# Peptides against a protein of PDB entry 7BDX: the designs that were tried, part 22

Target 1, 212 residues: chain A of PDB entry 7BDX
Amino acid sequence: EMGAAACTLLWGVSSSEEVVKAILGGDKALKFFSITGQTMESFVKSLDGDVQELDSDESQFVFALAGIVTNVAAIACGREFLVNSSRVLLDTILQLLGDLKPGQCTKLKVLMLMSLYNVSINLKGLKYISESPGFIPLLWWLLSDPDAEVCLHVLRLVQSVVLEPEVFSKSASEFRSSLPLQRILAMSKSRNPRLQTAAQELLEDLRTLEHN

## One batch from the design tools (peptide; aimed at target 1 D55 F63)

Design b1_p12_4_s4 (made by RFdiffusion4, then SolubleMPNN; from b1_p12_4, 10 letters changed)
Fold by OpenDDE base, seed 4:
Structure b1_p12_4_s4 (fold): chain B 212 residues (1-212), chain C 212 residues (1-212), chain A 12 residues (1-12)
Amino acid sequence: as target 1 above (212 residues)
Amino acid sequence: as target 1 above (212 residues)
Amino acid sequence: MVDEIGAEMIKS
């Protein structure tokens, strides 16, 4: 309980660039993010089958950790730190996203996807995550989720890949062959305006690339 | 380990007024400080006799908590919050300081004393802690500690009491009758310059009060 | 490249 409370407060204050810089400016950052990955992994591995997010201190703690990672990745120096010094954490996030079933741990998925998206703003970060084994299949796995927020953030991440020629060219063949076009088209008709917009924009971007 | 790491980071960033304001601006502050007191109490109660500070995650966690309280109390709005909304925590700190033997948990004592001193900057806070049962005996109990840093911060807290007429007048009789003058005189000859100065200043202030 | 403007922080 105390750990969750402390971590939640840290998450809250990490919504400031200055706080992120303060976190990273210390010699404790590396250890923190290393343990973060391990803690998140342990949590996910403890989940049985179809058990959904428990309203527990454990869940709250893991959510806060994921939130902190997201907020760190929102800042340029934070992204640099993650891609240079905490690649294992990024690998863990990718792994955990793959290990979760559709509809499982929705809040955590959203936070992890947001962190990856923020990382993708850095070209080096985008390259790193997109070159991870199984990255493209992972995107489609995630996009099969029934939750609109999960799908939204997947689409945003896909957009980051598609809109970067240097990255997209490396994945273009696999991307084209496996693209769940019908699923994305369905999302473009979503009643959720954010999801609808993201799907429409992606479809437009894809059409433009086919003409080039 | 993860809790300690998170709390340590929170401690580090709490050295900013803006972060303290952010912590307090949320609806989670009350719960956090409530649990803080309980956690610190549980730790101290787990200590056996002459067992010193363990270099453990548990110790680190408690140190970080005490550090956060200190940093919160360093800010005007933080002091107000503690004295208005977290009096139980202050009571707990006073209790724990009394429950620890001389030389036991030195780092924790220093942090707790610093927090009380910071609180004492607020007249309402000073009144509250000085009116706590056994406060004056507690000061002398703490001043018997072999550690110079502990003694330093006790003397600083004593100075806060002595230099506030509205508070000192209420305690003057007990203070005068129980003052460990010889101990303070010994400290005024300390090789530790900070301790020496604090003791000398207190002696000067006391002499001035005797002439008035 | 995705603009930094697209970065999002999330509140607790």
Scores: peptide ipSAE 0.101, ipTM 0.858, DockQ to the pose 0.058
OpenDDE base, seeds 1, 2, 3, 5: peptide ipSAE 0.087, 0.089, 0.100, 0.087; ipTM 0.858, 0.857, 0.858, 0.857

Design b1_p12_5 (made by RFdiffusion4)
Pose (drawn by RFdiffusion4):
Structure b1_p12_5 (pose): chain A 212 residues (1-212), chain B 210 residues (1-210), chain P 12 residues (1-12)
Amino acid sequence: as target 1 above (212 residues)
Amino acid sequence: EMGAAACTLLWGVSSSEEVVKAILGGDKALKFFSITGQTMESFVKSLDGDVQELDSDESQFVFALAGIVTNVAAIACGREFLVNSSRVLLDTILQLLGDLKPGQCTKLKVLMLMSLYNVSINLKGLKYISESPGFIPLLWWLLSDPDAEVCLHVLRLVQSVVLEPEVFSKSASEFRSSLPLQRILAMSKSRNPRLQTAAQELLEDLRTLE
Amino acid sequence: SAAADELYEQAT
């Protein structure tokens, strides 16, 4: 209970750039981010499906961990630190997104997809994520999730890699062969404007790159 | 005069999340949200045989109080703090909406309905408002108001209550059937565009979940 | 007075 309370407080204060700089400056953050991935992996493996039932100081603990990772990656030196020091944590995030079934731990998936988008803002972070093993199959599969907030964060991550045609050119062929053009087109007609324009903007960029 | 000027200044700066977080600790020593509800209750009681005066120092004081409550509830930890600590203030807001006759204190009713909408974004806040005494009769009473802006914010609150699970097993199935569907339909053909669109949106949501 | 009216318009 005490452990989760401290992680929740750290999640609250980590929204500040001044606090994020202080976390990376203290010589204990490396251990914190290594054991964070182990705790997130342990939490996901412990779930035999079901849902989560807002596990008392268990789910709030991992949510605080993913929330901290997201708030750190939101700051320039935070996403820089993560791609240099905590590349294993990025591997764990990408692994846990594929390991989590559609509709299972939706809040954890959005927090994790938000952190991957933030790390992709760093040039090396974009290279590391896009060059990870089943990255393209993972993207099209996360789009098969019924939750609209998960689809929105998948489209924002796809748009981020698509916005760097140099990195996008390495993962050619499968971007044309396996892309769920029909699902992205359905998302361009959603009554939710943020999801609709995200898919509309991604479709504009996808059609423009195939011709230009 | 001085009290209202300081409250208006606080309403201006309360649009910042950093300021809202700073306000939530101050409620301990000076019961800001406890005495806010008393001031709002005292103001409506003082309008015995009369309606609003406006441009007054007293009118802008309560407007600033309701505006601050709204701006606090607009921040996630603000609406979380209100539903945990300031449930009496939420009771006062819901009470004063029913106590105010139609056409009386229109600007105050709109600001109050905006704060309830914001608190309803919080899961416990939605339960607390929808399970409050006389809540459905209050929605009907507020929709009988001639002012279009008040009707718009009532429809926005009703839309917020209609969306999300609320157990869904006839707990929300009966809430939808008990609404003034005729008045919502009349407002769907309204000459006020903002009101017409809110009633139209709400009607789509009522039909979607039927 | 004008400041309170402007804040009301912004809030709505």

Design b1_p12_5_s1 (made by RFdiffusion4, then SolubleMPNN; from b1_p12_5, 8 letters changed)
Fold by OpenDDE base, seed 4:
Structure b1_p12_5_s1 (fold): chain B 212 residues (1-212), chain C 212 residues (1-212), chain A 12 residues (1-12)
Amino acid sequence: as target 1 above (212 residues)
Amino acid sequence: as target 1 above (212 residues)
Amino acid sequence: SELSQELLEKLL
């Protein structure tokens, strides 16, 4: 309980850029983000057995951790820190997103995807995550999720790849050959307006890249 | 481990006034400070049995919690919050300071005393803590500690009482009758310069009050 | 781009 409360407060205050700078300026940041990855991994591994209640203190704790990572990644110095000094955490997030089944831990998936999207704003971050083993298959696995928010954040991450020629060129062949076009087309007709828009924009971006 | 890391970061960032405002502006502040008191109490109660290593994650966690309370009390809105909405936490801190033996949990005592001192900067806070049952006996109990830092922070808290006529007048008789003058005189000769100065200043303040 | 800053996911 107390851990969840403390992490939740830390998450809330991490929305401030100055708080992110203060977190990263300390000698404890490396340890914190190392243990964050381990804690998130332990939580995901525990789900294969006991149905942890999504409203448990443990779930709230892990959500707060993922939220902190997201807020850190929302700041330029935070992105630099994650990409330079906490790559293991990024690798862990990518792994955990692969290990989770469709419909499993939706809130955590969303938070992790938001963190990766924020990292993708930095070209160095985008390069790092897109060069991760199985990144493209992972995107399609995640796009199979029944949750509209999961799919939205996947589409946003895909868009970050598509909009960066230097990144897209390295994976363009695999991307084109494995693209779940019918799934994206279905999303472009979604009743969820955010998902609909994101899918339409991505389809337009993809069409532009085929004509170039 | 992760809880200690998170609380330690929260402690570090709570040195900012804006972070204190952010902590208090959220709907989670009340719950956090309620559980803080309970967690500190549970830790102190656990010491009567197993020698918890002072360097344990649990100790570090509780130190971070006490540090957060101290930093919150360092800010005007934080003092107001503690005195208006978290009185149970103040009562818990006073109780825990009484339950700890001389030389026991020095670091925690110092942090708790620092929090009470910060609360004492506000006249409403000073009134509240000084009107707590056994407050004067508690000060003398704490002044019996062999640790110079514990004694220093006790003397500072005593000085806050002595310098406020409205507070001092209510307890002046008990204060004068129970004053460990010989102990304070011994502290005024301490090799610790901070303790020496604080004891000298308090003795001067007390002499001034006897002449008025 | 300046626009990429507006797209930052801040979790409040």
Scores: peptide ipSAE 0.038, ipTM 0.828, DockQ to the pose 0.057
OpenDDE base, seeds 1, 2, 3, 5: peptide ipSAE 0.032, 0.033, 0.031, 0.021; ipTM 0.826, 0.826, 0.826, 0.820

Design b1_p12_5_s2 (made by RFdiffusion4, then SolubleMPNN; from b1_p12_5, 7 letters changed)
Fold by OpenDDE base, seed 2:
Structure b1_p12_5_s2 (fold): chain B 212 residues (1-212), chain C 212 residues (1-212), chain A 12 residues (1-12)
Amino acid sequence: as target 1 above (212 residues)
Amino acid sequence: as target 1 above (212 residues)
Amino acid sequence: SAQMQALLEQLL
């Protein structure tokens, strides 16, 4: 309980860039983000058995942790910190996204995908994430999710890869050979306007890359 | 572990007035400060048996909680929040200061006394604390502590009472009858310059009140 | 292509 309350307050205030700088300027940041990954992993591993109620203190705690990571990644110095000093956390987030089944832990997947998208704004972060083993299959696994917000953030992460020639060129063959085009085309017809737009933009970007 | 790390980060960033405003502006603040008091009380009650190592995650967690309360009380809106909406936490801090033996939990006592001193800057806070049952005996109990920092913050809290005529007049008889004058005189000769100065200033203020 | 903007997750 108390840990979840404190972490939730920290998440709330982490929406400020100055608070993120203060979090990272302290000697405690490395330990915090190390334990964050471990805590998120422990939570996901515990899901295999007990129906952890989404409203549990543990779920709220993990949501706050994922929210903090997202908010830290929202600013340049936060991305630099994660990419330089907390790569294990990025690896953990990628692993957890692979371990979670479609429709499982939707809110956590959204937060983790938002964090990875924010990290992908930094070319160094995008390189690190995209060079992770199984990254392209992971994107397609996640894009199979029934949740529109999960799919939206996957499409944004795919777009981050497609928009960066240096990153895309390294995986272009694998990307083209495994692209779930029918799924993306279906999303471009979604009633969710954000998902529809993101799928349309990605399809336009992909067409541009086929003509060049 | 994770809760202590999150709470320690929250403590660090709570040194900013804007962060304190953000903590208090959310709907989570009341619950946080309620559980804070309970957590601090549970920690102090657990000390009766096991030698809780000062370096324990639990000790660090409680220090961070007390630090957050102190930092919140350092600003006007934080004092107003504590005095208006978290009186139970103030009562808990007063109770815990009475339950702790001289030399026991020195760092926690310092943080709690700093929080009460900060609350005492607000006349409404000073009134609330000073009107608490056994407040004057509690001050003298705490002033018996061998720790110079504990004694310093007790003297500052005593000075807050002495400097406020509306508060002092209500307890002046009890205050004068029980005043550990010899202890304060001994502190005015301390090699600790901060303790020496605080004891000298208090003795001057007390002399001024005897001549008026 | 839309300029990539960072996503801030606000506490709900």
Scores: peptide ipSAE 0.182, ipTM 0.841, DockQ to the pose 0.063
OpenDDE base, seeds 1, 3, 4, 5: peptide ipSAE 0.180, 0.181, 0.182, 0.179; ipTM 0.841, 0.841, 0.841, 0.840

Design b1_p12_5_s3 (made by RFdiffusion4, then SolubleMPNN; from b1_p12_5, 6 letters changed)
Fold by OpenDDE base, seed 5:
Structure b1_p12_5_s3 (fold): chain B 212 residues (1-212), chain C 212 residues (1-212), chain A 12 residues (1-12)
Amino acid sequence: as target 1 above (212 residues)
Amino acid sequence: as target 1 above (212 residues)
Amino acid sequence: SQLAQELFEKLT
């Protein structure tokens, strides 16, 4: 309980850029983010196939950890830190997103996807993530999720890839051959306005690329 | 391990006044500091009479907690928060300082004493602490510690009482009847310059009060 | 891009 409470406070204050700088300026950041990945992995591995997120201290703790990672990734120096010094954590997040079943641990998935999206703002981060083995299959696996928020954040990440020619060119063939176009088209008709817009924009971006 | 790491990061960034304000401005501060007291108490109760501080995750965690309390108490709004909303925590710190044997958990004692000193900067805080049952006997108990740093922080707290006539007048009789004068005189001859100075200043303050 | 920075989600 105490650990979860402390981590939740840290999550809250990490929304400040200056706090992120302070976290990273210390000598403890590397260890912290290394242990973070291990802790998140241990949590996911402890879940049975049918278990959803429970309102537990353990869940709250892991959510706070994912939130801290997201807040760090929201800042330029934080993104640089993650892509230079905490690649194992990024790999772990990608792995865990693949290990979770559709509909499983939805809140955690959203938080992890938000962190990846923030990392993808840097060209270096986007390159690293997109060059990870199984990245494209992972995106489509995640897009099969019944949760609109999960799908939204997947679409945002896909858009980040599509809008960067230097990155997209490397995976364009695989992308085109595996694109769940009908799923994205269905999302463009969603009653969820955020999901609808994200799907529509992505479809427009894809059409532009097919003509170029 | 992860909890200790997170709490240690929070301790580090809590040195910022703005971070303290952010911690206290959230709805989680009350719960956090309530659990903090319980956690510190549980740690002390788990120690055997002969056990010194070990370099363990548990010790590190409790040190970080005490450090956070100290950093909060270093700020005006933090002191106000502690004396208004977290009195149980202050009572717990006083209790734990009494429960520990001379020479036991020295680092924790120092941190807790530093927190009390910071709280004592507010007249309201000083009044609250000094009016706690057994406060004067506690000071003398702590002053029997073989550690110079413990004794230093006790002397600083004693000085805070002596320099505030409104507070000192309430306990002056008990203070005079129980003062370990020979111990303080011995400290004024210490080779530790900080301890020497603190003892000397206190003796000067006491002499001034005897003539007034 | 600077424009992308404004779209970052800060989680509180």
Scores: peptide ipSAE 0.042, ipTM 0.825, DockQ to the pose 0.057
OpenDDE base, seeds 1, 2, 3, 4: peptide ipSAE 0.036, 0.037, 0.039, 0.037; ipTM 0.822, 0.827, 0.823, 0.826

Design b1_p12_5_s4 (made by RFdiffusion4, then SolubleMPNN; from b1_p12_5, 7 letters changed)
Fold by OpenDDE base, seed 4:
Structure b1_p12_5_s4 (fold): chain B 212 residues (1-212), chain C 212 residues (1-212), chain A 12 residues (1-12)
Amino acid sequence: as target 1 above (212 residues)
Amino acid sequence: as target 1 above (212 residues)
Amino acid sequence: SSLADELLSKLL
């Protein structure tokens, strides 16, 4: 309870750039993000049996941790910190996104995907995550999720890869061969307007790259 | 570990007025401060046997909680919030300061005394804490501590009481009858310059009140 | 694309 309450308050205030700078300006930041990855990993590994009530203090704590990572990644210095000093946390997030089944821990998946998307705004971050083993298969695994918000954030992350020629050229062969085009086309007809728009934009970006 | 790390970061960033406003602007603030009091109380009650290593994650967590309360009380809106909406936390801090022996949990005592001192800057806060049962005996109990930093913050809190005529007049009879004058005179000769100054100023303020 | 430039903060 108390840990979840403190972490939830830290998540709320981490929406400020000045708070992110204050978090990162201390010698405690490295330890915090290291333990964050371990805590998130321990939580995901605990899910394989008991339907942990998604409203548990443990779930709320892990959601707040993922929210803090997302808010840190929303700031330029936070992205630089994650990419330079907390790569193990990024690797952990990629692993956990692969270990979770479709429909499992939707809120956590959304927060982790938002953090990866924010990291992808930095070219160095985008390079790092896209060069991770199994990254392209992971995107398609995540895009099989029944949740529209998960799929939306996957499509946004895919757009970040596609729109960077230096990154896309390295992945282009695997991307073209494995692209779940029918799934993306189905999403472009979604009743969710945000998902519909993201799928349409990605299809336009892909068509533009086929003509070049 | 993770809770202590998160709470320690929250403590660090709570030194900002804007962060205190952000903490208090949420519906989660009341719950956080309620659980804070309970957590601090549970920790102090656990001390009666095992020499909990003062460097434990549990100790660090409780120190961070007390630090957050102190930083909230350093801001005008934070003082108002504590005095209006978190009186139980103030009562808990007063209780815990009484339950701790001289030399026990010095860091926690300092943080709790700093929080009470910050609350005392608000006349409504000063009235509330000074009207608490056993408040004057508590000040003298705390002033018996061998730690110079504990004694310094007690003397500052005593000054806040003495310098407010509306508060001091209610306590003046008990204060005059129980004042550990010899202890304060000994502190005015301390080698610690901060303790020496605080004891000298308090002795001057008391002498001024005896002549009026 | 317009969505690629949107920084994602998650407000509580």
Scores: peptide ipSAE 0.038, ipTM 0.838, DockQ to the pose 0.068
OpenDDE base, seeds 1, 2, 3, 5: peptide ipSAE 0.037, 0.037, 0.037, 0.037; ipTM 0.837, 0.837, 0.837, 0.837

Design b1_p12_6 (made by RFdiffusion4)
Pose (drawn by RFdiffusion4):
Structure b1_p12_6 (pose): chain A 212 residues (1-212), chain B 210 residues (1-210), chain P 12 residues (1-12)
Amino acid sequence: as target 1 above (212 residues)
Amino acid sequence: EMGAAACTLLWGVSSSEEVVKAILGGDKALKFFSITGQTMESFVKSLDGDVQELDSDESQFVFALAGIVTNVAAIACGREFLVNSSRVLLDTILQLLGDLKPGQCTKLKVLMLMSLYNVSINLKGLKYISESPGFIPLLWWLLSDPDAEVCLHVLRLVQSVVLEPEVFSKSASEFRSSLPLQRILAMSKSRNPRLQTAAQELLEDLRTLE
Amino acid sequence: AFAEEVLAEAEA
């Protein structure tokens, strides 16, 4: 209970750039981010499906962990630190997104997809994520999630890699062969404007790159 | 005059999340949200045989109080703090909406309805408002108001209550059937565009979940 | 928007 309360407080204050700089400056953050991935992996493996039932100081603990990772990656030196020091944490995030079934731990998936988008803002972070093993199959599969907020963060991540045609050119062929053009097109007609324009903007960039 | 000027200044700065977080600790020593409800209750009671006066120092004091409550509830930890700590203030807001006759204190009713919408974004806040005494009769009463802006914010609150699970096993199935569908339909053909679109949106949501 | 208008009126 005490452990989760401290992680929740840290999640709250981690929204500040001044606090994020202080976390990376203290010579204990490396250990914190290594054991964070282990705790997130342990939490996901412990779930035999079901849902989560807002596990008392268990789910709030991992949510605080993913929330902190997201708020750290939201700051320039935070996403810089993560791609240099905590590459194993990035591997764990990408692994846990594929390991989580559609509709299972939706809040955890959006926090994790938000952090991957933030890390992709860093040039090395974009290279590391896009060059990870089944990255493209993971993207099109996360789009098969019924939750609209998960689809929105997948499209924002796809748009981020698509916005760097150099990195996008390495993962050619499968981007044209396996892309769920139909699902992205359906998302460009959703009554949710943020999801609709995200898919509309991604479709504009996808059609423009195939011709230009 | 001095009290209203300081409250208006606080309403201006309360649009910041940093300021809202700073306000939530101050409620301990000076019961800001406890005495806010008393001031709002005292103001409506003082309008015995009369309606609003406007441009007054007293009118802008309560407007600033309701505006601050709304700007606090607009921040995630603000609406979380209100539903945990200031449930009495939420009671007062819901009470004063029913106590105010139609056409009386229109600007105050709109600001109050905006704060209830914001608190309803919080899961416990939605339960607390929808499970409050006389809540459905209050929605009907507020929709009988001639002012379009008040009707718009009632429809926006009703839409917030209609969306999300709320157990969904006839707990929310009866809430939808008990609404003034005729008045919502009349407002769907309204000459006020903002009101017409809110009633249209609500009607789509009522039909979608039927 | 409505709240900004009421606030602008109060400031005035």

Design b1_p12_6_s1 (made by RFdiffusion4, then SolubleMPNN; from b1_p12_6, 5 letters changed)
Fold by OpenDDE base, seed 5:
Structure b1_p12_6_s1 (fold): chain B 212 residues (1-212), chain C 212 residues (1-212), chain A 12 residues (1-12)
Amino acid sequence: as target 1 above (212 residues)
Amino acid sequence: as target 1 above (212 residues)
Amino acid sequence: DFLDEVLAESLA
């Protein structure tokens, strides 16, 4: 309980750039993010066994951790820190996104995807994530999720790749060969306006790239 | 481990007034400080049993909690919050200071005393603490500690009482009857400059009050 | 840098 409360408060205050700078300026940041990855991994591994209640203190604690990572990645210096000093955490997030089944731990999956999207704003971060083994299959695996919010954040991450020629060129062949076009087309007809728009924009971006 | 890391980071950033305001402006502050008191109490109760290593994650976690309370009390709005909304925590701190033996949990004792001193800067806080049952005996109990830093913070708290006529007048009789004068005189001859100065100043303040 | 901040999502 106390850990969840403390971590939730830390999450809330990490919405400030100054707080992110303070977190990163301390001698404890590296250790914190290392243990964060381990804790998130342990949590996801525990899901295959006992049905953890989504409203448990443990779940709330891990959500807060993922939220902190997201907020750190929302700031330029935070992105730099994660990409330079906490790559293991990024690798862990990618791994955990692959380990989770469709519909499993939706809230955590959304938070992790948001963190990856924020990291992808930095070209170095985008390069790092996109060069991860199995990245493209992971995107399609995640896009099979029934949750519209998960799919939305996947589409946003795909868009970040497509909009960066240096990154897209490296994976264009694999991308074209495995693109779940029918799924994206279905999303472009979604009643969810955010998902609909994201899918339409991505389809337009893809069409532009084929004609050039 | 993760709880201690998160709480330690929260402690670090709580040195900022803006962060204290952010903590208190959320809907989670009341719950956090309630659980804080319970956690500190549980920790102190556990000391009578198993020798907790001072360097344990649990100890570090509780130190960070006490540090957060201290930092909150260092800010005017934080003092107001504690005195208005978290009196149970203040009562718990007073109780725990009484439960600890001389030389036991020195670091925690110092942090708790620092928090009480900070609260005592507010007249309402000083009134609240000083009107606690057994407050004066508690001060003398704490002043029996062999640790110079504990004694220093006790002397500072005593000084806050002595310097406020509205507060001192209510307890002046009990204070005079139980004052460990020989102990304070011994501290005024300490080789520790901070302790020496604090004891000398208090003795001067006490002399001034007797001649008026 | 400024454009990057606008695109990032922060959670409260």
Scores: peptide ipSAE 0.041, ipTM 0.815, DockQ to the pose 0.061
OpenDDE base, seeds 1, 2, 3, 4: peptide ipSAE 0.033, 0.028, 0.034, 0.040; ipTM 0.817, 0.816, 0.819, 0.819

